Peptides against a protein of PDB entry 4HTP. Designs and how they scored, part 194

Target 1, 231 residues: chain A of PDB entry 4HTP
Amino acid sequence: SQTVASHVPFADLCSTLERIQKSKGRAEKIRHFREFLDSWRKFHDALHKNHKDVTDSFYPAMRLILPQLERERMAYGIKETMLAKLYIELLNLPRDGKDALKLLNYRTPTGTHGDAGDFAMIAYFVLKPRCLQKGSLTIQQVNDLLDSIASNNSAKRKDLIKKSLLQLITQSSALEQKWLIRMIIKDLKLGVSQQTIFSVFHNDAAELHNVTTDLEKVCRQLHDPSVGLSD

## One batch from the design tools (peptide; made by RFdiffusion4, then SolubleMPNN)

Design b2_p26_8_s2 (from b2_p26_8, 12 letters changed)
Fold by OpenDDE base, seed 5:
Structure b2_p26_8_s2 (fold): chain B 231 residues (1-231), chain A 26 residues (1-26)
Amino acid sequence: as target 1 above (231 residues)
Amino acid sequence: SSEYEKYRKEVEERLEKLIKELEEKE
């Protein structure tokens, strides 16, 4: 069956996250998230108009927005140093060049952008002049590739991990890769709390998550914002 | 469906706006 995530471009999520990050006020951050969520719910209603009992929910997006709460997917086994080496190889960067050194020494302040310690931002600036302007991946495809990475990490299949990473990278814009990196590292730096994300999603979401620790159950049971836990 | 087309258009407009904003800050 078709899911909402199979139709939503990953770029739409990344654009929303970028707007949230850039917004200074809590109210603006909430507005951007709510707009994305409302669009998702509206599309869900349209897509599933003739199907009452669907398991489809906001979970595919929520697990990318709150990657630290991921419990279904195993560890990726990917660190910044691995990504740095991959980008150097993929982009054919000179090993002694400025861009390669920026990626490898991402923790060292290089003085220009104040992005010390944020590998994703450093990668963004290296990728921006070298990547496509628009990505082609859906949220579902991103999750499928991330599932593949986690599964292959568990199986110690490094070659297949690299293959999935290359597929993600080659089909993503620099902005999408910035956020993808943050999702993999599990630090989005949105400037909004988990509690705020849950509260915008559903009034009972934080409570249900505290009890179940199951993000999919939270998204499925509280899919309708008007239907509470007691209903 | 008309609803899907509407959604796609809204997404495209949001993306175009973001791209424009990013280009203007360069």
Scores: peptide ipSAE 0.273, ipTM 0.810, DockQ to the pose 0.042; fails the geometry check
Fold by OpenDDE base, seed 4:
Structure b2_p26_8_s2 (fold): chain B 231 residues (1-231), chain A 26 residues (1-26)
Amino acid sequence: as target 1 above (231 residues)
Amino acid sequence: SSEYEKYRKEVEERLEKLIKELEEKE
């Protein structure tokens, strides 16, 4: 069955996240998230107009926005050092070169941008002049690849993990990779709380999540903002 | 940035087009 996530470009989510991060005020951050969510819901209603019982929901996006609440997907087993080495290899960076050293020493303040400790930002600047301007992945495809990584990590298939990572990297812009890294590391640095995200999604979302700890159930049961838990 | 806003608009327009196409097929 078709899902909303199979139609929404991952770049759309990343652009939204970038706007949220750059916004100074809570209200502006909320606005950007709400616009993305409303667009998603409208598309859902259109896509599933003739289907009364669908399992499709905002979950594919929500689990990327709140990656720390992921319970379905197992651990990736990926750290910044692994990504650094992968990028050095993939981009054929000189090992003793400036960019390779930036990636490996991401915790040390070497740059003027104050990005010390934020591997994703350091990676972004290294990737920006070297990567495609537009990515080709949908949210569904990103989740499929992340599922593959987690599954293969559990199975100790390092070669297949690398394959999926390479597929993510080669089909993503520098901006998309910045956010992908943050999703994998589970720190988006949006400057908005989990509670705020839930509150914008649905008034009962925080409560339902507190009881169930199941993000998918929250997204499915509270898909309609006008229908509450007591309904 | 203006570039991100432009891209967002393009995506929204694409999604709106898809919605319209789905409605026309029903």
Scores: peptide ipSAE 0.098, ipTM 0.725, DockQ to the pose 0.405
Fold by OpenDDE base, seed 2:
Structure b2_p26_8_s2 (fold): chain B 231 residues (1-231), chain A 26 residues (1-26)
Amino acid sequence: as target 1 above (231 residues)
Amino acid sequence: SSEYEKYRKEVEERLEKLIKELEEKE
């Protein structure tokens, strides 16, 4: 079945997240999220205009925006050290070189940017001069690859995990990879609370999530902002 | 063009605009 996520570029989500992160005020952060959400809902209505009772929802995006609330997908088993080693290998970085050392020692402040402890930002600067300017992945494809990683981690298939990671990396810009890393680590550093994200999505979203702890159910049942939980 | 195609184009245009704005700020 056709989904909104299969048509929305992952770069669109990443660009939105970047704007949210860079915004200083809560109001501006909310505005950027609302713009993305409204666009998604409009696209949903257009895509499904002739089909009633679709299961498609904002869930594919929401689970990437709130990765700490993920309950469907099992653990990735990926840490910063694994990603560092992978990038060193993939980019053929000299092991004793500055960039390799930055990735491996990401917790030590070595630069002027104040990015100490933020592996994703360190990776971004290493990747920016070396990666594609524009990625090709959709939100659906990203979720499929992340599902593959989690499944293969559970199955202890390390080679297949690496394959999926390589596909994510090779088909993504430096900016997209920064956000992918943060999604995998489950820390987006948006500067906006979970409650704020839910409140923008739907007035009853926080309540429904508190009861169900099911992010997909929240997205499906409260897809229409005008239809409440009690309706 | 279908409404679907229209909204798809709008999403793509929004994406291009956002990417351009980010590149200009870097």
Scores: peptide ipSAE 0.353, ipTM 0.858, DockQ to the pose 0.082; fails the geometry check
Fold by OpenDDE base, seed 1:
Structure b2_p26_8_s2 (fold): chain B 231 residues (1-231), chain A 26 residues (1-26)
Amino acid sequence: as target 1 above (231 residues)
Amino acid sequence: SSEYEKYRKEVEERLEKLIKELEEKE
């Protein structure tokens, strides 16, 4: 069956996350998230017109926005050091060069932007002059590749993990890769709490998640903001 | 349906606008 996630570009989610991060006020951060969510719900209603009892929901996007709450996928087995080595190899960076050293020593404040300890920001500046301007992946495709990585990590197939990572990297802009890295590491640095994200999604979302710890169930049961848990 | 096509177009236009705005600010 067709899903909303199969039509929404990953670039749109990354653009929304970038706007949220750059916004200083809580109200402005909430506005950007709400605009993305409202557009998603409108598209869902149009896509599933005349279809009752669909299982499609905001879950494919929500699990990327709140990656620390992921319970369906197993661990990726990916850390910053692994990504650094992969980028050095893929981009053919000199091992003793400035860019390779920035990636490997990402915790040391060597950058002019004060990005010490934020591997994703360091990677962004290295990737910007070397990557595509616009990516081609949908949210569904990103989730499929992340599922593949988790499954192959469990099976100890390092070669297949590398293959899926290369597919993500070669089909993504520098901005999309910055956010993808943060999703894998499970730290988006949005400046807005989990509670705020749930409150904007649905009034009962935080309560249902506290009881079930199931993000998919939260997104499916509380898809309509006007229908509560007691209904 | 005509309604599906309308919402699809609106979503696509919003996506292109967001991408363009990011490219201009970076």
Scores: peptide ipSAE 0.363, ipTM 0.859, DockQ to the pose 0.084; fails the geometry check

Design b2_p26_8_s3 (from b2_p26_8, 11 letters changed)
Fold by OpenDDE base, seed 2:
Structure b2_p26_8_s3 (fold): chain B 231 residues (1-231), chain A 26 residues (1-26)
Amino acid sequence: as target 1 above (231 residues)
Amino acid sequence: SEEYKKYQEEVEEKLKKKIEELEKKE
């Protein structure tokens, strides 16, 4: 079945997240999220105009925006050190070189940018001169690859995990990889609370999530902002 | 860079071969 997520580039989500992160005020952060959400809902209505009772929702995007609330897929089993080693290998970085050391020692302040402890930002600067300028993945494809990683982690299939990671890396820009890393590590650093994201999505979203702890159910049942829980 | 792309392809191909070898042993 056709989904909105199968049409929306992952780059569009990442650009939105980047705008949210760079915004200083809560109001601006909310605006950027609302614009993305409204665009998604409009596209949903257009895509499904001839189909009633679709199960498609904002869930594919929401689970990437609020990765700490993910309950459907198992743990990735991926840490910063694993990603560092993978990037060193993939980029053929000298092991004793500056960039390799930055990735491995990401917690140690080595630069003026204040990015100490943020592996995703360190990776971004290493990747920027080396990666594709534009990625090709959709939100659906990203979720499929993340599902594969989680499934293969549960099955202890390390080689298949590496394969899926390579697909993500090779088809993503440096900016997209920055956000992908943050999604995997489950810390987006948006400067907006979970409650704010829910409040923008739907007035009843926080309440429904508190009761169900099911992010997909929240997205499906509260897809229409005009229809409440009591309706 | 073209060099990076080529290296990525080589790494992917090596991984593919290794996976195929593991699948044959199962």
Scores: peptide ipSAE 0.014, ipTM 0.411, DockQ to the pose 0.018
Fold by OpenDDE base, seed 1:
Structure b2_p26_8_s3 (fold): chain B 231 residues (1-231), chain A 26 residues (1-26)
Amino acid sequence: as target 1 above (231 residues)
Amino acid sequence: SEEYKKYQEEVEEKLKKKIEELEKKE
């Protein structure tokens, strides 16, 4: 069956996250998230107009926005040092060069932008002059590749993990890769709490998640903002 | 910001086009 996630570009989510991060005020951050969510719900209603009993929900996007709450897929087994080495290899960066050293020593304040400890931002600046201007992946395709990485990590298939990472990297812009890295590391740095994200999604979302710890169940049962848990 | 309004308009236009494409396939 067709899903909303199979039609929404990953670039659209990344652009929304970028706006949330750049916004200083809580109200402005909430507005950007609400607008993305409302657009998603409108598209859902259009896509499933003639189908009442669908299991499709906001879950494919929510699990990328709140990656620390992921319970369906196992650990990726990916750290910043692994990504640094992969980028050095893929981009053919000189090992003693400035960009390779920035990636490997990402915790050391070497940049003028104060990005010390934020590997994703350091990677962004290295990637910006070297990557595609626009990615081609949907949210569904990103989740499929992340599922593959987690599965192959469990199976100790390092070669297949690398293959899936290369597919993500080669089909993504520098901006999309910045956010993808943050999703894998499970730290988006949005400046809004989990509670705020849930409150915007549905009034009962935080309560249901506290009881079930199941993000998919939360997204499915509380898909309609007008229908509560008691209904 | 004007930049934000322009982005909202672009997102709404893209969504509208996708909805129209889905309606044509029905």
Scores: peptide ipSAE 0.012, ipTM 0.353, DockQ to the pose 0.646; fails the geometry check
Fold by OpenDDE base, seed 3:
Structure b2_p26_8_s3 (fold): chain B 231 residues (1-231), chain A 26 residues (1-26)
Amino acid sequence: as target 1 above (231 residues)
Amino acid sequence: SEEYKKYQEEVEEKLKKKIEELEKKE
């Protein structure tokens, strides 16, 4: 079935997240999220204009924005150290080189950018001169690959996990990879609370999530911001 | 960076075009 997520570039989400992260004020953060959400809803309405009772919703994006609330897919089994090693291999970085050491020792302050402890930021700077300027993945494709990773992790198929990771990496810009890493690690560092994200999405979203703990249900039932739970 | 801003603009423009294309198919 045709979904909004199958059309929206992952880059669009990442650019929104980047804007949110860079914004200092809560109001600006909210604005950027709202703009993305409104665009999504508009696209949904256009895409599904002639279709009633679609199951398509903001869920594919929401589960990437709030990855800590993911309940549908199993754990990825991916840690920063694994990603570091993968990048060193993939980028053919000298093992004793500065960039390899930065990735492996991402927790150690290097004094330059204050990014100590944020693996995604360290990776970003290593990737920026080496990766595609623009990614090609849609939000749906990213979720499909993440589903594959989780499934293969459960099945202990390390080779297939690596394959899916390589597909993500090779089709993503440095910026997209920064956010992808944060999604996998489940720490986006947006500087905005879960409650705020829900409140912007729908006034009843936090309540429904608290009761159901089902992010897809929240996104589906509260797809229309004008229709409440009591409606 | 200016490069990032340009990238963001390109992404937004692509999204806009996709929306417009969908609207035209209706």
Scores: peptide ipSAE 0.018, ipTM 0.362, DockQ to the pose 0.301; fails the geometry check
Fold by OpenDDE base, seed 4:
Structure b2_p26_8_s3 (fold): chain B 231 residues (1-231), chain A 26 residues (1-26)
Amino acid sequence: as target 1 above (231 residues)
Amino acid sequence: SEEYKKYQEEVEEKLKKKIEELEKKE
């Protein structure tokens, strides 16, 4: 069955997240999220117009926006140091060079941008002059690759993990990679709380999540913002 | 980097071939 996530570019989500992060006010952050969500729901209604009782929901996007609440896929087994080494290899960075050292020592405040401790931002600046292509991945494809990484981590298949990471990296812009890294590390730094994200999604979302701890159930049961838990 | 570009080209070529194969089956 077709899903909304199979049509929505990952770039669109990343652009939304970037707008949210850059926004100073809570109201503006909420607006950007709401616009993305409303667009998603509108597309869902159009895509599934002739199909009742679909299981499709905002879950594929929500699990990337709130990666700390992920319960379906197991741990990736990926740390910043692993990504640093991968980027050094992939980009053929001199090991003693400034960019390699920035990636490896991402916690040390060596840069003028104040990005110390934010590996994704450091990676972004290294990638920006080297990554010339626009991303081509859908949200579904990103989730499929992340599922593959988690599965292969459980199976201790390091070579297949690397393969999936390379597929993600080579098909993503520098901006998309920044956000992908944050999703993998499970820290988006949006400046908006989980509670706020849930409140914008649905009035009953926080309550349902507190009871079920199941993000997919939250997204499916509360897909319609006009239908509450008691309805 | 040249290596990064090479990987991108390989991925694009594989995707292109896959699309062509899917189009032939339709």
Scores: peptide ipSAE 0.005, ipTM 0.341, DockQ to the pose 0.034

Design b2_p26_8_s4 (from b2_p26_8, 13 letters changed)
Fold by OpenDDE base, seed 1:
Structure b2_p26_8_s4 (fold): chain B 231 residues (1-231), chain A 26 residues (1-26)
Amino acid sequence: as target 1 above (231 residues)
Amino acid sequence: SEEYEKFQKEREERLKKKIEELEKKE
């Protein structure tokens, strides 16, 4: 079955997240999220115009926006040190070079940007001159690759984990990789609370999540902002 | 910002094209 996530570029989500992060005010952050959500719902209505009973929802995007609430996937088993080593290998960075040392010692303030402790930002600046300007992945494809990583981590297949990571990296821009890293590490640094995200999505979303702890159920049951839990 | 307005316009245009393509397949 066709899903909205199979049509939405991952780049569109990353651009939205970047705008949210750069916005100083709560109202502006909310506006950027609302605009993305409204566009998603509009496309959903068009895609499923002739189908009344569909399981498709905002879940594929929501689980990337709130990765700390992920319960379907097992742990990725990926840390910053593993990603650093992978990038050094993939980009053929000299091990004693400035960029390799920045990635390995990401907690040490070595840069002028004040990004100490934020591995994703350090990786972004290393990747920007070395990777594609535009990615080609959809939100569905990103989720499929992340599912593969989690499954292979559970099965202790390190080689297959590396393969899936390489597919993500080679098909993504530096900006997309920055956000992908933050999704894997489960820290987006958006400057908005989980409660704010839920409140914008649906008035009853926080309550339903508190009871079920099931993000997919929240997205599916509360897909229509005009239909409440008691409805 | 002008950059934001440009991005929104481009996203709306892409969405419109995708909707039109879906309607033509119906």
Scores: peptide ipSAE 0.018, ipTM 0.538, DockQ to the pose 0.598; fails the geometry check
Fold by OpenDDE base, seed 2:
Structure b2_p26_8_s4 (fold): chain B 231 residues (1-231), chain A 26 residues (1-26)
Amino acid sequence: as target 1 above (231 residues)
Amino acid sequence: SEEYEKFQKEREERLKKKIEELEKKE
């Protein structure tokens, strides 16, 4: 079945997240999220115009925006050290070189950018001159690859994990990879609470999530902002 | 910012194009 996520570029989500992060005020952060959400809902209505009772929802995006609330996927088994080693290999970085050492020692302040402890930002600067300017993945494709990683981690298939990671890396810009890393590590650093995200999504979203702890149910049942829990 | 406005415009244009493509297939 066709989904909104199969049509929305992952780059669009990453650009939205980047704008949210860079915004100083709560109101501006909310605006960027709202605009993305409204565009998603508009496209949903168009895509499913002739179909009633679809299961498609904002869930594919929401689970990437609130990765700490993910309950469907098992653990990725991926840490910063694994990603560092993978990037060193993939980019053919000298092991004793400046960039390799930055990735491996990401917690140590080595530069003027104040990025110490943020592996995703360190990776971004290493990747920026070396990666594609524009990625090609949709939100659905990203979720499929992340599902593959989680499944293969549970099955202890390290080679298949690497394969999926390589596909993500080779088809993503440096900016997209920054956000992908943060999604995997489950820390987006947006500067807005989950409560704020839920409140923008739907007035009853926080309450429904508190009861169900199921993001998919929240997104599906509260897809229409005008229809409440009591309806 | 000019970059933000450009991004919004591009997103709207992509959405419009996708909607038009769906309507042509109906």
Scores: peptide ipSAE 0.024, ipTM 0.606, DockQ to the pose 0.581; fails the geometry check
Fold by OpenDDE base, seed 3:
Structure b2_p26_8_s4 (fold): chain B 231 residues (1-231), chain A 26 residues (1-26)
Amino acid sequence: as target 1 above (231 residues)
Amino acid sequence: SEEYEKFQKEREERLKKKIEELEKKE
């Protein structure tokens, strides 16, 4: 079955997240999220025009926006140090070079950018001159690869984890990788609360999530912003 | 801001195109 997530580029989500992060005010952050959500819902309606009872929802995007609430997939088993080593290898960075050291010592202020402790930002600057300008992954494909990583981590299949990571990396821009890293680490640093995200999604979303702790159920049951829980 | 406006326009155009493609397949 076709899903909205199979059509939406991961780049579109990442650009939205970047806008949210760069926005100073809560209202502007909300606007960017709302625009993405509205576009998603509009496309959903078009895609499923002849199918009323679909299980498709905003869940594929929501689980990437609120990765801390992920309950369906197991832990990735990926740390910043692993990613640093992978990037050094993949990009053929000199081990004693400035960029390799930045990745490995991402917690230490290097004085160039106030990005100390944010591995994703450090990685972004290293990747920007070296990676693809435009990614090719959809939100569905990103989730499929993340599912693969989690499953293979549980199965202790390190080689398959690396394979999936390489697929993510090689098909993503620097900006997309920045956000992908943050999704994996489960810290997006959007400057907007979970409550705000839920409130924009649906008025009853926070309540339903508080009761169910099931992000997919929240997205499915409250897909229509005009239909409440009591409806 | 200009890059973001361009992005939004491109997204809207892509969405429109996808909708049109879906309508043609019906």
Scores: peptide ipSAE 0.017, ipTM 0.533, DockQ to the pose 0.509
Fold by OpenDDE base, seed 4:
Structure b2_p26_8_s4 (fold): chain B 231 residues (1-231), chain A 26 residues (1-26)
Amino acid sequence: as target 1 above (231 residues)
Amino acid sequence: SEEYEKFQKEREERLKKKIEELEKKE
């Protein structure tokens, strides 16, 4: 079945997240999220115009925006150190070079940017001059690859985990990889609370999530912002 | 910002194109 997520570039989500992060005011952050969400809903209506009772929802995006609330996908088993080593290998970085050391020692303040402890930001600066300017992945493809990673982690299939990671990395821009890393680590640093995200999504979203703890159910049942939980 | 407007325009154009493609398949 066709999904909105299969049509929306991952780059669009990442650009939205970047704008949210860079925005200083709560109102501006909300605006950027709302615009993305509204566009998603409009596309959903167009895509499913002739189809009733579809299961498609904002869930594929929401689970990337609120990765700490993910319950369907098991643990990735990926840490910053693993990613650092992978990037050093993939980018053929000298092991004793500045960039390799930055990735490995991401917790140590080495730069003027104050990015100490934010591996994703450090990775971004290393990747920016070395990777594709534009990624090719959709939100669906990103989720599929993340599902693969989680499944293979559970099955202890390290080689397949690496394969999926390489697919993510090689098909993503530096900006997309920054956000992908943050999604995997489950810390987006948006400067907006999950409650705010839920409130923008639907007035009843926070309540329904508190009861069900099921993000997909929240997204599906409250897909229409005009239809309440009691309706 | 000009960058934001460009981004929104590109998104709208992509959406429009995809909608048109869907309508042609119907």
Scores: peptide ipSAE 0.025, ipTM 0.604, DockQ to the pose 0.580; fails the geometry check

